# Ledger of designs, part 71: peptides against a protein of PDB entry 5B16

Target 1, 136 residues: chain A of PDB entry 5B16
Amino acid sequence: TPSRINHNERLEFLGDAVVEFLTSVHLYYLFPSLEEGGLATYRTAIVQNQHLAMLAKKLELDRFMLYAHGPDLCRESDLRHAMANCFEALIGAVYLEGSLEEAKQLFGRLLFNDPDLREVWLNYPLHPLQLQEPNT
Target 2, 136 residues: chain A of PDB entry 5B16 as posed
Amino acid sequence: TPSRINHNERLEFLGDAVVEFLTSVHLYYLFPSLEEGGLATYRTAIVQNQHLAMLAKKLELDRFMLYAHGPDLCRESDLRHAMANCFQALIGAVYLEGSLEEAKQLFGRLLFNDPDLREVWLNYPLHPLQLQEPNT

## One batch from the design tools (peptide; made by RFdiffusion4, then SolubleMPNN)

Design b2_p19_7_s4 (from b2_p19_7, 10 letters changed)
Fold by OpenDDE base, seed 1:
Structure b2_p19_7_s4 (fold): chain B 136 residues (1-136), chain A 19 residues (1-19)
Amino acid sequence: as target 1 above (136 residues)
Amino acid sequence: SRREELLAKIKKLLDELAK
């Protein structure tokens, strides 16, 4: 229905911001010596449609999308874009109905299959210089 | 350190994504 489509697009809007924010924060704290250009490059890489679609696939959203929207997703690029949008909507919904922490946990869990890397990403220690600037 | 090793691995993964 039009109302549900509109709601989903609103969730995408919110989710896009949440994914962007979480990615930015984690990169900033994890790599205190990385210049802005490098941070931006990694952020772009993480939030690009191709990658978000891969994360969505881990949740088997591809099966759902093909079942529900197959006729409209004939092209692989269309499916990828739809998957990325669906992932954003999901994160948006998790944030909306839950919390930023819950969105963070879900996103981090999907970003890294390696539990050690996941732990570093999710529970990063603050750099000494960052500790000196707690409000930044 | 262990942390530095893990960070390096994360960077490698991100480098691959950025290609």
Scores: peptide ipSAE 0.703, ipTM 0.956, DockQ to the pose 0.836
Fold by OpenDDE base, seed 3:
Structure b2_p19_7_s4 (fold): chain B 136 residues (1-136), chain A 19 residues (1-19)
Amino acid sequence: as target 1 above (136 residues)
Amino acid sequence: SRREELLAKIKKLLDELAK
């Protein structure tokens, strides 16, 4: 049987993909005129460890990290990486135990403090040109 | 439109994040 560490790493693996996918989908639909390079840039910015760590902090995962791994997280960069990984594992767990919709809602809620921006992010109606494209 | 304004705000936030 896999160790607890291996299990968490597996959740991180899954969560990484979920965060990447959700980010890609929302960017694609919200910005239909944005070129691929711009979409990729925004995606990278959103899913980078530094940003995910910020989102993790909103869930007070920093308190958990210091409690559980304090001696190994004396460097801010180490803490940031650990928090980002933990956030990915959390999203992975939400997807695994719940649904993609639940993961989407949680992620969107954390991405923006402004509820109006959250609403736009979470509710991405198809653009007229996108409606003309099949299977999109 | 209101939606376009909000999208613009999102882009601004993302621009800052991408720096």
Scores: peptide ipSAE 0.703, ipTM 0.956, DockQ to the pose 0.899
Fold by OpenDDE base, seed 5:
Structure b2_p19_7_s4 (fold): chain B 136 residues (1-136), chain A 19 residues (1-19)
Amino acid sequence: as target 1 above (136 residues)
Amino acid sequence: SRREELLAKIKKLLDELAK
């Protein structure tokens, strides 16, 4: 039986991949004329620790972190890093216990506060030149 | 179009995030 730490790290590993995958797919479809460099820039921005920590804060994971690991989180940067990792683990858990769709929905809800922008992100209409592309 | 406007807003948000 794996330890809780090992389990959490494994979930983090999985969640990292899920977040990056979802981000990549949505960017790819939303910006069909954007070059790879631009796509990569946006992806990096979305999945960076600072941003994921912001998303984690929306779920009040900061309160959890301070409660569980306060003494080890002396700096805001440490808290941010821990929150990002925790967020990845959470997404990994949602994917594992639920589905990619559930992970997508949760991630999308957190990415955009504006429901109209959220709708476009989550339900990205395919560009006419993308109609032949496989579903993701 | 409404979609284009929303996409532009998303792009702006992403641009800010990328800074």
Scores: peptide ipSAE 0.698, ipTM 0.955, DockQ to the pose 0.855
Fold by OpenDDE base, seed 2:
Structure b2_p19_7_s4 (fold): chain B 136 residues (1-136), chain A 19 residues (1-19)
Amino acid sequence: as target 1 above (136 residues)
Amino acid sequence: SRREELLAKIKKLLDELAK
């Protein structure tokens, strides 16, 4: 049986992949005319520690982190990194214990406060060109 | 269209994140 730390690191590993995957898929479908470089730029922006930490803050994980590990997180960069890792572990856990759909919904809810934008992100119709090439 | 407007708004938000 792995230690709690090891378990969290494993969940983080899984969550990192899930976040990357979900981000990639949604960007790909939402912006069918955006070149690879643009897609990569947006993906990087979405999954960067700073942004994931902000998403984690919406779940008040900062309070949790400071409560549990405050003395070790005295620097902003350390807290941000820990928050991002914790967020990834959470997504990993949601995927593992729930489903990819549940992870998608949680991630989408946090990405956009505006419900209209959230709906577009989560429920994207296929572009006409994508419909013409369903395997792409 | 409404969808295009919303996509534009998403893009603007992502542009801000990418700065």
Scores: peptide ipSAE 0.700, ipTM 0.955, DockQ to the pose 0.872

Design b2_p19_8_s1 (from b2_p19_8, 8 letters changed)
Fold by OpenDDE base, seed 2:
Structure b2_p19_8_s1 (fold): chain B 136 residues (1-136), chain A 19 residues (1-19)
Amino acid sequence: as target 1 above (136 residues)
Amino acid sequence: DEELLRRAHEVMQKINEHQ
């Protein structure tokens, strides 16, 4: 039986992949000496529901669900899960209707308030393969 | 970031309109 608070599953599915991908790529470049296990652990921390829910809160995404699902979101864990899902759906929609670059910008701007950290996160160097075969 | 909020809300509104 589907959850009453889940209503954007397809977009969540897409957004989950985008968030995972963007996080992976950025971590790869930000921590060039970090082993795979460390990269994976860091990624998990960034994309876990609790963290995504905090990002969703920064965007006030609760405004888009509380009216319809308020009674179903009385438990904190349910609210966190719904907010995380909503954030994924948002990222999925931004990718779908906009671009991967826009999704990257949105995600990166939320992750860091420090301009220097944002710059490093958003402007990682291109891989040699990308330099050999430019995609833009 | 007000612009960030605006854009996010714009997209969310579109999502809600399509379901």
Scores: peptide ipSAE 0.548, ipTM 0.914, DockQ to the pose 0.497
Fold by OpenDDE base, seed 4:
Structure b2_p19_8_s1 (fold): chain B 136 residues (1-136), chain A 19 residues (1-19)
Amino acid sequence: as target 1 above (136 residues)
Amino acid sequence: DEELLRRAHEVMQKINEHQ
């Protein structure tokens, strides 16, 4: 059955780009000697639905969904996707209403105030080529 | 952080008003 969850897909689209940009900048500075492939793999891990859903949970964004859409969110995967999309929409809206700087502050504070999220920033996954060529 | 949460929720309300 179709989900009753209403997504602002345009804001999600914009927010996705903002999140990816901010993530890229952070990774670029955090790992000055990491190759592009490693940076890309790390970025993918940071911006995946599971991680964005964790950020959304910190902001209690589920409060905006569970009351109205609870019956549609019985499955864990459905909730995760909804939370991730909601977070993207939020970031997109923050960028539009406020600024890129505000979005950066929001995103950064969420990442580094949670030890689980810090772990994501501190321990990046190795790129497949790095696994194959550990000396590179 | 209460201010962070407040701001996020404020923006979320605005999003919902336009959906």
Scores: peptide ipSAE 0.547, ipTM 0.913, DockQ to the pose 0.556
Fold by OpenDDE base, seed 5:
Structure b2_p19_8_s1 (fold): chain B 136 residues (1-136), chain A 19 residues (1-19)
Amino acid sequence: as target 1 above (136 residues)
Amino acid sequence: DEELLRRAHEVMQKINEHQ
């Protein structure tokens, strides 16, 4: 009998907002001269499922889902999406149980301790308008 | 790093207990 994956959609909803907020604040201060379009594009790159799944993997969140839901997570894309959602739920729960500060510390430490994510922070994508004028 | 992992797992366990 195949397993059924249950999403913590309410926690994911909250966690998504927290991750988006923390990322936005970070980018806002890190790149004071970057236009809104560039900030938005960069944010999208940072919080995409691939990266959130990587953070979830570093926290070994797969230990909480693979045994029960393994049969439904055979595809890489399915696992990535589930791990990203799990990370969002975790951040949402940390915010509720602890504080925004605790969520910030957790998220930030993971971002800065992950060389792959640091690479993303250092090499942010350019907005299409910046590609038209590469010297700006 | 280890403390971060512990805290994450603590919260995750609480999430699972309420499902």
Scores: peptide ipSAE 0.535, ipTM 0.908, DockQ to the pose 0.513
Fold by OpenDDE base, seed 3:
Structure b2_p19_8_s1 (fold): chain B 136 residues (1-136), chain A 19 residues (1-19)
Amino acid sequence: as target 1 above (136 residues)
Amino acid sequence: DEELLRRAHEVMQKINEHQ
């Protein structure tokens, strides 16, 4: 329904901002010498749909999604996008119902208890400009 | 772990109810 879509999109919008903020804070402290461009690129990589979908899977959010839209989520890519969006909506809702601290704890525990995500935090991608040869 | 999962599911149910 249009109302459900709008509601989820609004929560996703809010959750996206919260995830972005929490990720930014983590990167800021983890890499104190990394320039802004590198931090921004790394953040973008971390909050991509694949990673958020993994977090959603760890929380078994597919149980809620597949019940309502199972037939429409046959493609892996569609499911991944939906799971990522669902995770954002969850974080947004946790922020609204609880606090930023609760969202931080939830997000952080998921990140740091997953070896794959730990690797993401430790192995940041280089900004495209960092891969270029020095100019005069 | 289990508590985190429970809390997440609780919030998800609330989301669905308020849609």
Scores: peptide ipSAE 0.551, ipTM 0.914, DockQ to the pose 0.498

Design b2_p19_8_s2 (from b2_p19_8, 7 letters changed)
Fold by OpenDDE base, seed 2:
Structure b2_p19_8_s2 (fold): chain B 136 residues (1-136), chain A 19 residues (1-19)
Amino acid sequence: as target 1 above (136 residues)
Amino acid sequence: DEELLKKAHEVMEKINRLQ
């Protein structure tokens, strides 16, 4: 029988993409001199299950799985994976119900406790292509 | 952040109801 803790796989799929995208965009702006390999490595670190599980823990998402799926989550690695997936599902749902901006806000607020770093992450500068050319 | 927590939980509850 399929695992009961994987009932949100579709939302996880979407959320994974959103998390990856948001991370990619922000890293692109935050590290303008970092090569692609470095950007990719940094992204991996941010979106890996262990990190997402920590973010999920900040949101106490374990409350939504431990009671119903406790026996399935006896291993720490299983719990970590489930928490990461749950976080992805949450982000996916936030995107669907709200917007990419809302997903960005949620994700960004969780990534950084430091207000200055959070501000930089959430309010990165616009790309030149996104700026209007004023008539001077 | 309590507000963030509340919002996240609301969404999670919706997910659980819809699936």
Scores: peptide ipSAE 0.476, ipTM 0.896, DockQ to the pose 0.516
Fold by OpenDDE base, seed 3:
Formats: sequence, structure tokens, C-alpha cells
Structure b2_p19_8_s2 (fold): chain B 136 residues (1-136), chain A 19 residues (1-19)
Amino acid sequence: as target 1 above (136 residues)
Amino acid sequence: DEELLKKAHEVMEKINRLQ
């Protein structure tokens, strides 16, 4: 229905922003000497549909699509796109219902199995501006 | 892992109810 499509698109919109933000922050601290262009390139790679679809698969989100729309997702590319969108919607919903922290935890646990990388993701230091203005 | 999966599925179910 048009209403259903609208809700999905809105959640995807929000989730996309959250995913991109969290990714940006992670990359910013993980690669302190990397220029903006390099950071942007890495971000693109992390948030592209194919990668998000893999993360969605880890969460078995295909179960929520195949039962209702399986026949309409016969193409692998269509399924990947749907899975990526579903993941974005999920992250958006987690943010809305919970918090940015919860979204970060979910996303980070899926992204990184390496404990050192996960530590950087989950416990990155505050930006100097935040340190100077901790209450703002 | 299992708890994370469970939570994700709960959220998905909520999304579906809103549509």
C-alpha cells in the first residue's frame, strides 16, 4: 500500500543517516591521518547496499521479506537492495525507539569481529570540541 | 548474538505492525 511504502521509505531515510553518521565517526577515529577523500571512499564501501545486505543476512532479515514478497524478489540484485533497505529501516527504528547508542551497538557488533576494532568503534574518544564543551 | 538477533526481530515485527 502507499502508506506502507511511505513508512518504509521514511524509516530507510532516517536509518541511512544514522548508519552514515556512525560510520563516519568510526572512520574518523580509526584513520586519523586519512584525508577526507579517503574517508569518504571507505564510508561508501561500508554503507553500500551489498555490504548492508550482508549485515541484514547476519540478522536473518530475509525471513521478514521472503514470506510476503519472495516471488517479487527473484533477482539477486533486487533481494540485496531490499535487504539493505530493510537494514536501514531497522537501524532507523532502533534509533527512534531506543537511542543512538543502541543503534551504534547493534551496528558495531555486526561490523567488527576484531576486538580492537570493535573497541575503537564502541568507545571512541570525544572530539576536542566536545571536550572543550562537554555540556553543550 | 542470540539476544541481538531476538531484539532485531522484535523491532522488525513492530515495523510491520506500523505498516
Scores: peptide ipSAE 0.477, ipTM 0.895, DockQ to the pose 0.612
Fold by OpenDDE base, seed 4:
Structure b2_p19_8_s2 (fold): chain B 136 residues (1-136), chain A 19 residues (1-19)
Amino acid sequence: as target 1 above (136 residues)
Amino acid sequence: DEELLKKAHEVMEKINRLQ
């Protein structure tokens, strides 16, 4: 049975890419000595639906779906999936309406309560190649 | 963070109107 949850699949698609990209770049700086396999594993943990749903909960995004789709979200797994999708759509929209920087800020502030980790995430240094091309 | 929450909700309202 198809879900009756109203969501923007295109925004979710875009948001998924933004989340994946930001996570990849920032993990690279957060863990400079971690090999690719470890980076990939950590990325998976960050971007998986269960985790994104938790981030969505921090933003109380369930308020945007429970009133209209409560009966369809009786199962915990259904709610979790919907919340994750909603979060992706939000990130996609923030990117489109604002910028990648705004998406980074939103995502980073939700990811880390630890001020040191947040600082690295939000203010990581430019890669040497980026220093050669500062206009990107 | 109330400001973060507010901004997120504003964006959510916008995307909901587009659906």
Scores: peptide ipSAE 0.480, ipTM 0.896, DockQ to the pose 0.594
Fold by OpenDDE base, seed 5:
Structure b2_p19_8_s2 (fold): chain B 136 residues (1-136), chain A 19 residues (1-19)
Amino acid sequence: as target 1 above (136 residues)
Amino acid sequence: DEELLKKAHEVMEKINRLQ
């Protein structure tokens, strides 16, 4: 059955795009020899609801929904979807009220515990086109 | 990371107040 929890849809919409974009950029630079199909498959794995829900759990985002919606979240799939949506809304809000850099920092710190992987995520090289046009 | 958690929660609280 579909999730009964559908809140902050506009922020979720924005956050979904930001998460997908940041993930795409990271994978693009981390795996320079991986073809598009492989990149897409890896991206799907990173941004799927199950994974985003785990990231949301790291931030204890369930504290913001359990009191009001606890009875509606008794199914694992419903809770997973709600947690993933909440995470998207958070990322969307961080981007909207702060910056893409702040969203990247938050997402990256949650994705990787390995300091080397974090460094690659946070300080990936600029694309050649960006080097030519610094304001892009 | 406690600081990260705190910042995330502050944003969530804003969302809950404004949404």
Scores: peptide ipSAE 0.453, ipTM 0.884, DockQ to the pose 0.521

Design b2_p19_8_s3 (from b2_p19_8, 9 letters changed)
Fold by OpenDDE base, seed 1:
Structure b2_p19_8_s3 (fold): chain B 136 residues (1-136), chain A 19 residues (1-19)
Amino acid sequence: as target 1 above (136 residues)
Amino acid sequence: DKELEERAREVMKKINELS
């Protein structure tokens, strides 16, 4: 329905911001000597549609979308874009209904299958706003 | 973008160095 589509787009908007924020914070601490341009480049690479679509595939979101919206997703580029958007909406929903911490955990778990790499990403110093998230 | 994707892989490699 149009209302559901609108709601999903709103979640995408929120989720996009969450993914951008989490990625920015982690990159900032992971690469203390990297200039802004490099940080921005790496952030773009991590949150670009192609990558987010891959993360969405890990959640098997493609199967659901093809069932519901197959005719509109005949092109690979369209499917990739839809997958990325769906992933953003999911992250947005997790943040909204849960917490920023939960969104971080989900995102990190999908980014890395290796437990050691995952731990490095997830347990790096958090931005003060993330530490105070429960109070916001 | 293939270049950006490669840069992402480089980031992952650097993260690996921190593990």
Scores: peptide ipSAE 0.024, ipTM 0.557, DockQ to the pose 0.023
Fold by OpenDDE base, seed 4:
Structure b2_p19_8_s3 (fold): chain B 136 residues (1-136), chain A 19 residues (1-19)
Amino acid sequence: as target 1 above (136 residues)
Amino acid sequence: DKELEERAREVMKKINELS
């Protein structure tokens, strides 16, 4: 329904912000000597739709997508775009229903196959306010 | 963490069902 679609769009909106925030913070820690321009470029690469679609594929979201919306996603480009949006919505939903910590963990697990990078991503110093968030 | 991923998939399933 249009209302439900709007809800997903709202989740995408929120998820986009969460992804951007998490990416920014963690890049800051992962690359302490990288200048702003490099950080921004790296962030763009991480959060662009094509990459988010790949992350969504790691979660096999395409199976759910095709099951629910297959007839509307006959084009590969349409599927990629939808996958990216769904990934954002998912992150938004995880943030709302769980915590920023859970969103961070999920996002980090998907972003990095390298265990060293993942470790830095998952274990950076937390802000005191983040420590107050519920555990998931 | 398979538990986290599975929970995420469950959330996504619900989202897609609402679409």
Scores: peptide ipSAE 0.271, ipTM 0.802, DockQ to the pose 0.620
Fold by OpenDDE base, seed 2:
Structure b2_p19_8_s3 (fold): chain B 136 residues (1-136), chain A 19 residues (1-19)
Amino acid sequence: as target 1 above (136 residues)
Amino acid sequence: DKELEERAREVMKKINELS
């Protein structure tokens, strides 16, 4: 049986893929005319450690991390990296124990405090070209 | 079409401002 540390690392591994996947899918549909380079740039911005750490902070995971690992997190960069990893592990756990939809909803909810923007991200309509319809 | 793109850009502006 894997240790708790190994378990968290495995969840992080899974969560990394889930976050990457969800981000990619949403960007793909939201920006149907954006080239691959642009999509990749946006994805990087969303999934980079600094941003994921910010999302983790909304869940007050920093308090948890400092409580559990405070002595080892003396630098901002170390804390940020740990927070990002913790966030990925959380998403991985939500996916594993719940569903991709639940992971999607949690991720989207944390991305935006504005409910209107959140609605666009989570419930975007398909582009007319994707529906083989005229541009409107 | 254009409306969706505009809304999407607003989403990205929000993300970029926070990051």
Scores: peptide ipSAE 0.379, ipTM 0.879, DockQ to the pose 0.028
Fold by OpenDDE base, seed 5:
Structure b2_p19_8_s3 (fold): chain B 136 residues (1-136), chain A 19 residues (1-19)
Amino acid sequence: as target 1 above (136 residues)
Amino acid sequence: DKELEERAREVMKKINELS
């Protein structure tokens, strides 16, 4: 419905920012000697639609969308874009209903299959927003 | 973890059910 779409778009807007922020902060700490251009390139690779769609697929989010919009998502590119948007909306919702920490945990767990890499990602210093907004 | 991922799926399910 139009109302549902609008609601998801708002969540997507927020989730996009959260994903970008989490990615940026962690890259900043993980690669202290990498210049801005390299950081930006790495971030782009992580948050591109194709990658976010893959993360969404790990959560089987396509099952929810195909039920409601299957006929409209027959093309691979359309499905990929929708999956990426859905993932952003999910992260936004997790942030709102839970916390930035929960969003970080979910995002990090999906990014890395290697548990050691997950631990490195998840145990770096608290994000600036977490320090400024301890209740979120 | 699996619990967190399941929670995320539940959140998405609720979002998709909203009108």
Scores: peptide ipSAE 0.199, ipTM 0.755, DockQ to the pose 0.627

Design b2_p19_8_s4 (from b2_p19_8, 9 letters changed)
Fold by OpenDDE base, seed 5:
Structure b2_p19_8_s4 (fold): chain B 136 residues (1-136), chain A 19 residues (1-19)
Amino acid sequence: as target 1 above (136 residues)
Amino acid sequence: DEELKEKARKVMEEINRLS
């Protein structure tokens, strides 16, 4: 079995993909007239480490990181990077142990403090996502 | 849905503030 470190890195890998996928899908449908360059710019803004770290703060992951790795996180940039990675791992875990829908809901809830904007983001008409298992 | 489009615009503005 892989070490805990390897497991966390794997979750981060998965979470990174989930966050980028969800962001891409929602932007695609929310802005049907926006060109690829604009979509990519918005995606970058949403999934960049600085922003993910801010989302992580909403979950109080900063307190967790300081408790676990305080001596190694003396600089704000180091803490921000660590929090972003931790956030990705969390989303990965939510997807793995729960569902894509649960990951979407959590991510969407954190993206917007305004309930109206949150509702638009989460409930904007999207095509159904069909997940296929390897042996189907 | 014009109301939805207006809300989408507000989402865009919020995203723009992230950069």
Scores: peptide ipSAE 0.400, ipTM 0.880, DockQ to the pose 0.026
Fold by OpenDDE base, seed 1:
Structure b2_p19_8_s4 (fold): chain B 136 residues (1-136), chain A 19 residues (1-19)
Amino acid sequence: as target 1 above (136 residues)
Amino acid sequence: DEELKEKARKVMEEINRLS
């Protein structure tokens, strides 16, 4: 069996793709008039290590990092990078053992503290077949 | 519809603050 480190690296690889995909799809449909450059800019902002580290902090992964890697994480940049990677691995695990929907829900809940914005992000139509007449 | 667009705008503002 592969080492725990290898498992985490593989999950990180998977989670990176899941985060990238979810972000891309939601941005694409939420902003139908935004050009590719704008979409790419927003995606970068959402998936950058600094932001993912903030999301990781909401899950108290910083406490985990201090416990597991405290002596090696004296620099803020090192901590952010490690937390971002750990967050990706977590999303990867949720996708792998759960579903893409569960990963989407977790990611969306963390992205926005405002319940109204969270609702828009999570439930905005993501496919033409989901489109309907506007209620308002 | 207008309400949804306004909320989308606010989402954009939140994302912009991340840049």
Scores: peptide ipSAE 0.380, ipTM 0.868, DockQ to the pose 0.027; fails the geometry check
Fold by OpenDDE base, seed 2:
Structure b2_p19_8_s4 (fold): chain B 136 residues (1-136), chain A 19 residues (1-19)
Amino acid sequence: as target 1 above (136 residues)
Amino acid sequence: DEELKEKARKVMEEINRLS
């Protein structure tokens, strides 16, 4: 049986892919006229350690990290990296134990504090037939 | 939907602030 550390690293591995995927999909559909370079730039901005750490802070994971690993996190950059990894592991766990939809909802809720923006991000039509809906 | 487009624009602005 893998150690708890190994398990967390595995969850991080999975979560990294989930975060990357969700970000890519939502950007792709939300900005249909944006070129690849722009999509990539936005994705990088969203999934960079600094931003993921910020999202983690919204969940107060920093308090958890400092409690559990405080002595090892003496630098801001170390804490940021650890927070980002922890966030990825959390998303990975949500996907693994729940569903992609649940991971999407959690991620989307954290991305935007504005409920209108959150609604657009989470519920933007993802299919051509949906894009043809009268309320678009 | 013009309202949706406007909201998408605001999403873009929010993302731009991250970079």
Scores: peptide ipSAE 0.400, ipTM 0.874, DockQ to the pose 0.027; fails the geometry check
Fold by OpenDDE base, seed 4:
Structure b2_p19_8_s4 (fold): chain B 136 residues (1-136), chain A 19 residues (1-19)
Amino acid sequence: as target 1 above (136 residues)
Amino acid sequence: DEELKEKARKVMEEINRLS
């Protein structure tokens, strides 16, 4: 429905900011000697639609999208774009209904299949203010 | 922490493969 679509678009808007923020913060602390250009490059790589779509696939959002919107997603590029948007909306919803910490955990969990890398990403020393978020 | 630095390097490598 149009109302649901609008809600998803709003969640996508929010989720985009959350993904951008989390990525920026973690990159900033994880790579203290990396210049802005490098940080920006890494951020772009992480938050680009193609990558977010891959993360979405880990959640089987492709199956969801094909089920719900198959006729409109006949092209792979369309599906990828829709998946990325849906992923952002999901992160937005997690943040909205849960917390930044929950969004952080979900995002980090999807970013890395390797538990060691995941741990580094999620647990790298951050500013105390970011560490005050409630844990799930 | 050298181990942490090494893991950070590995994270970097993973990110580099994203695009």
Scores: peptide ipSAE 0.386, ipTM 0.876, DockQ to the pose 0.026

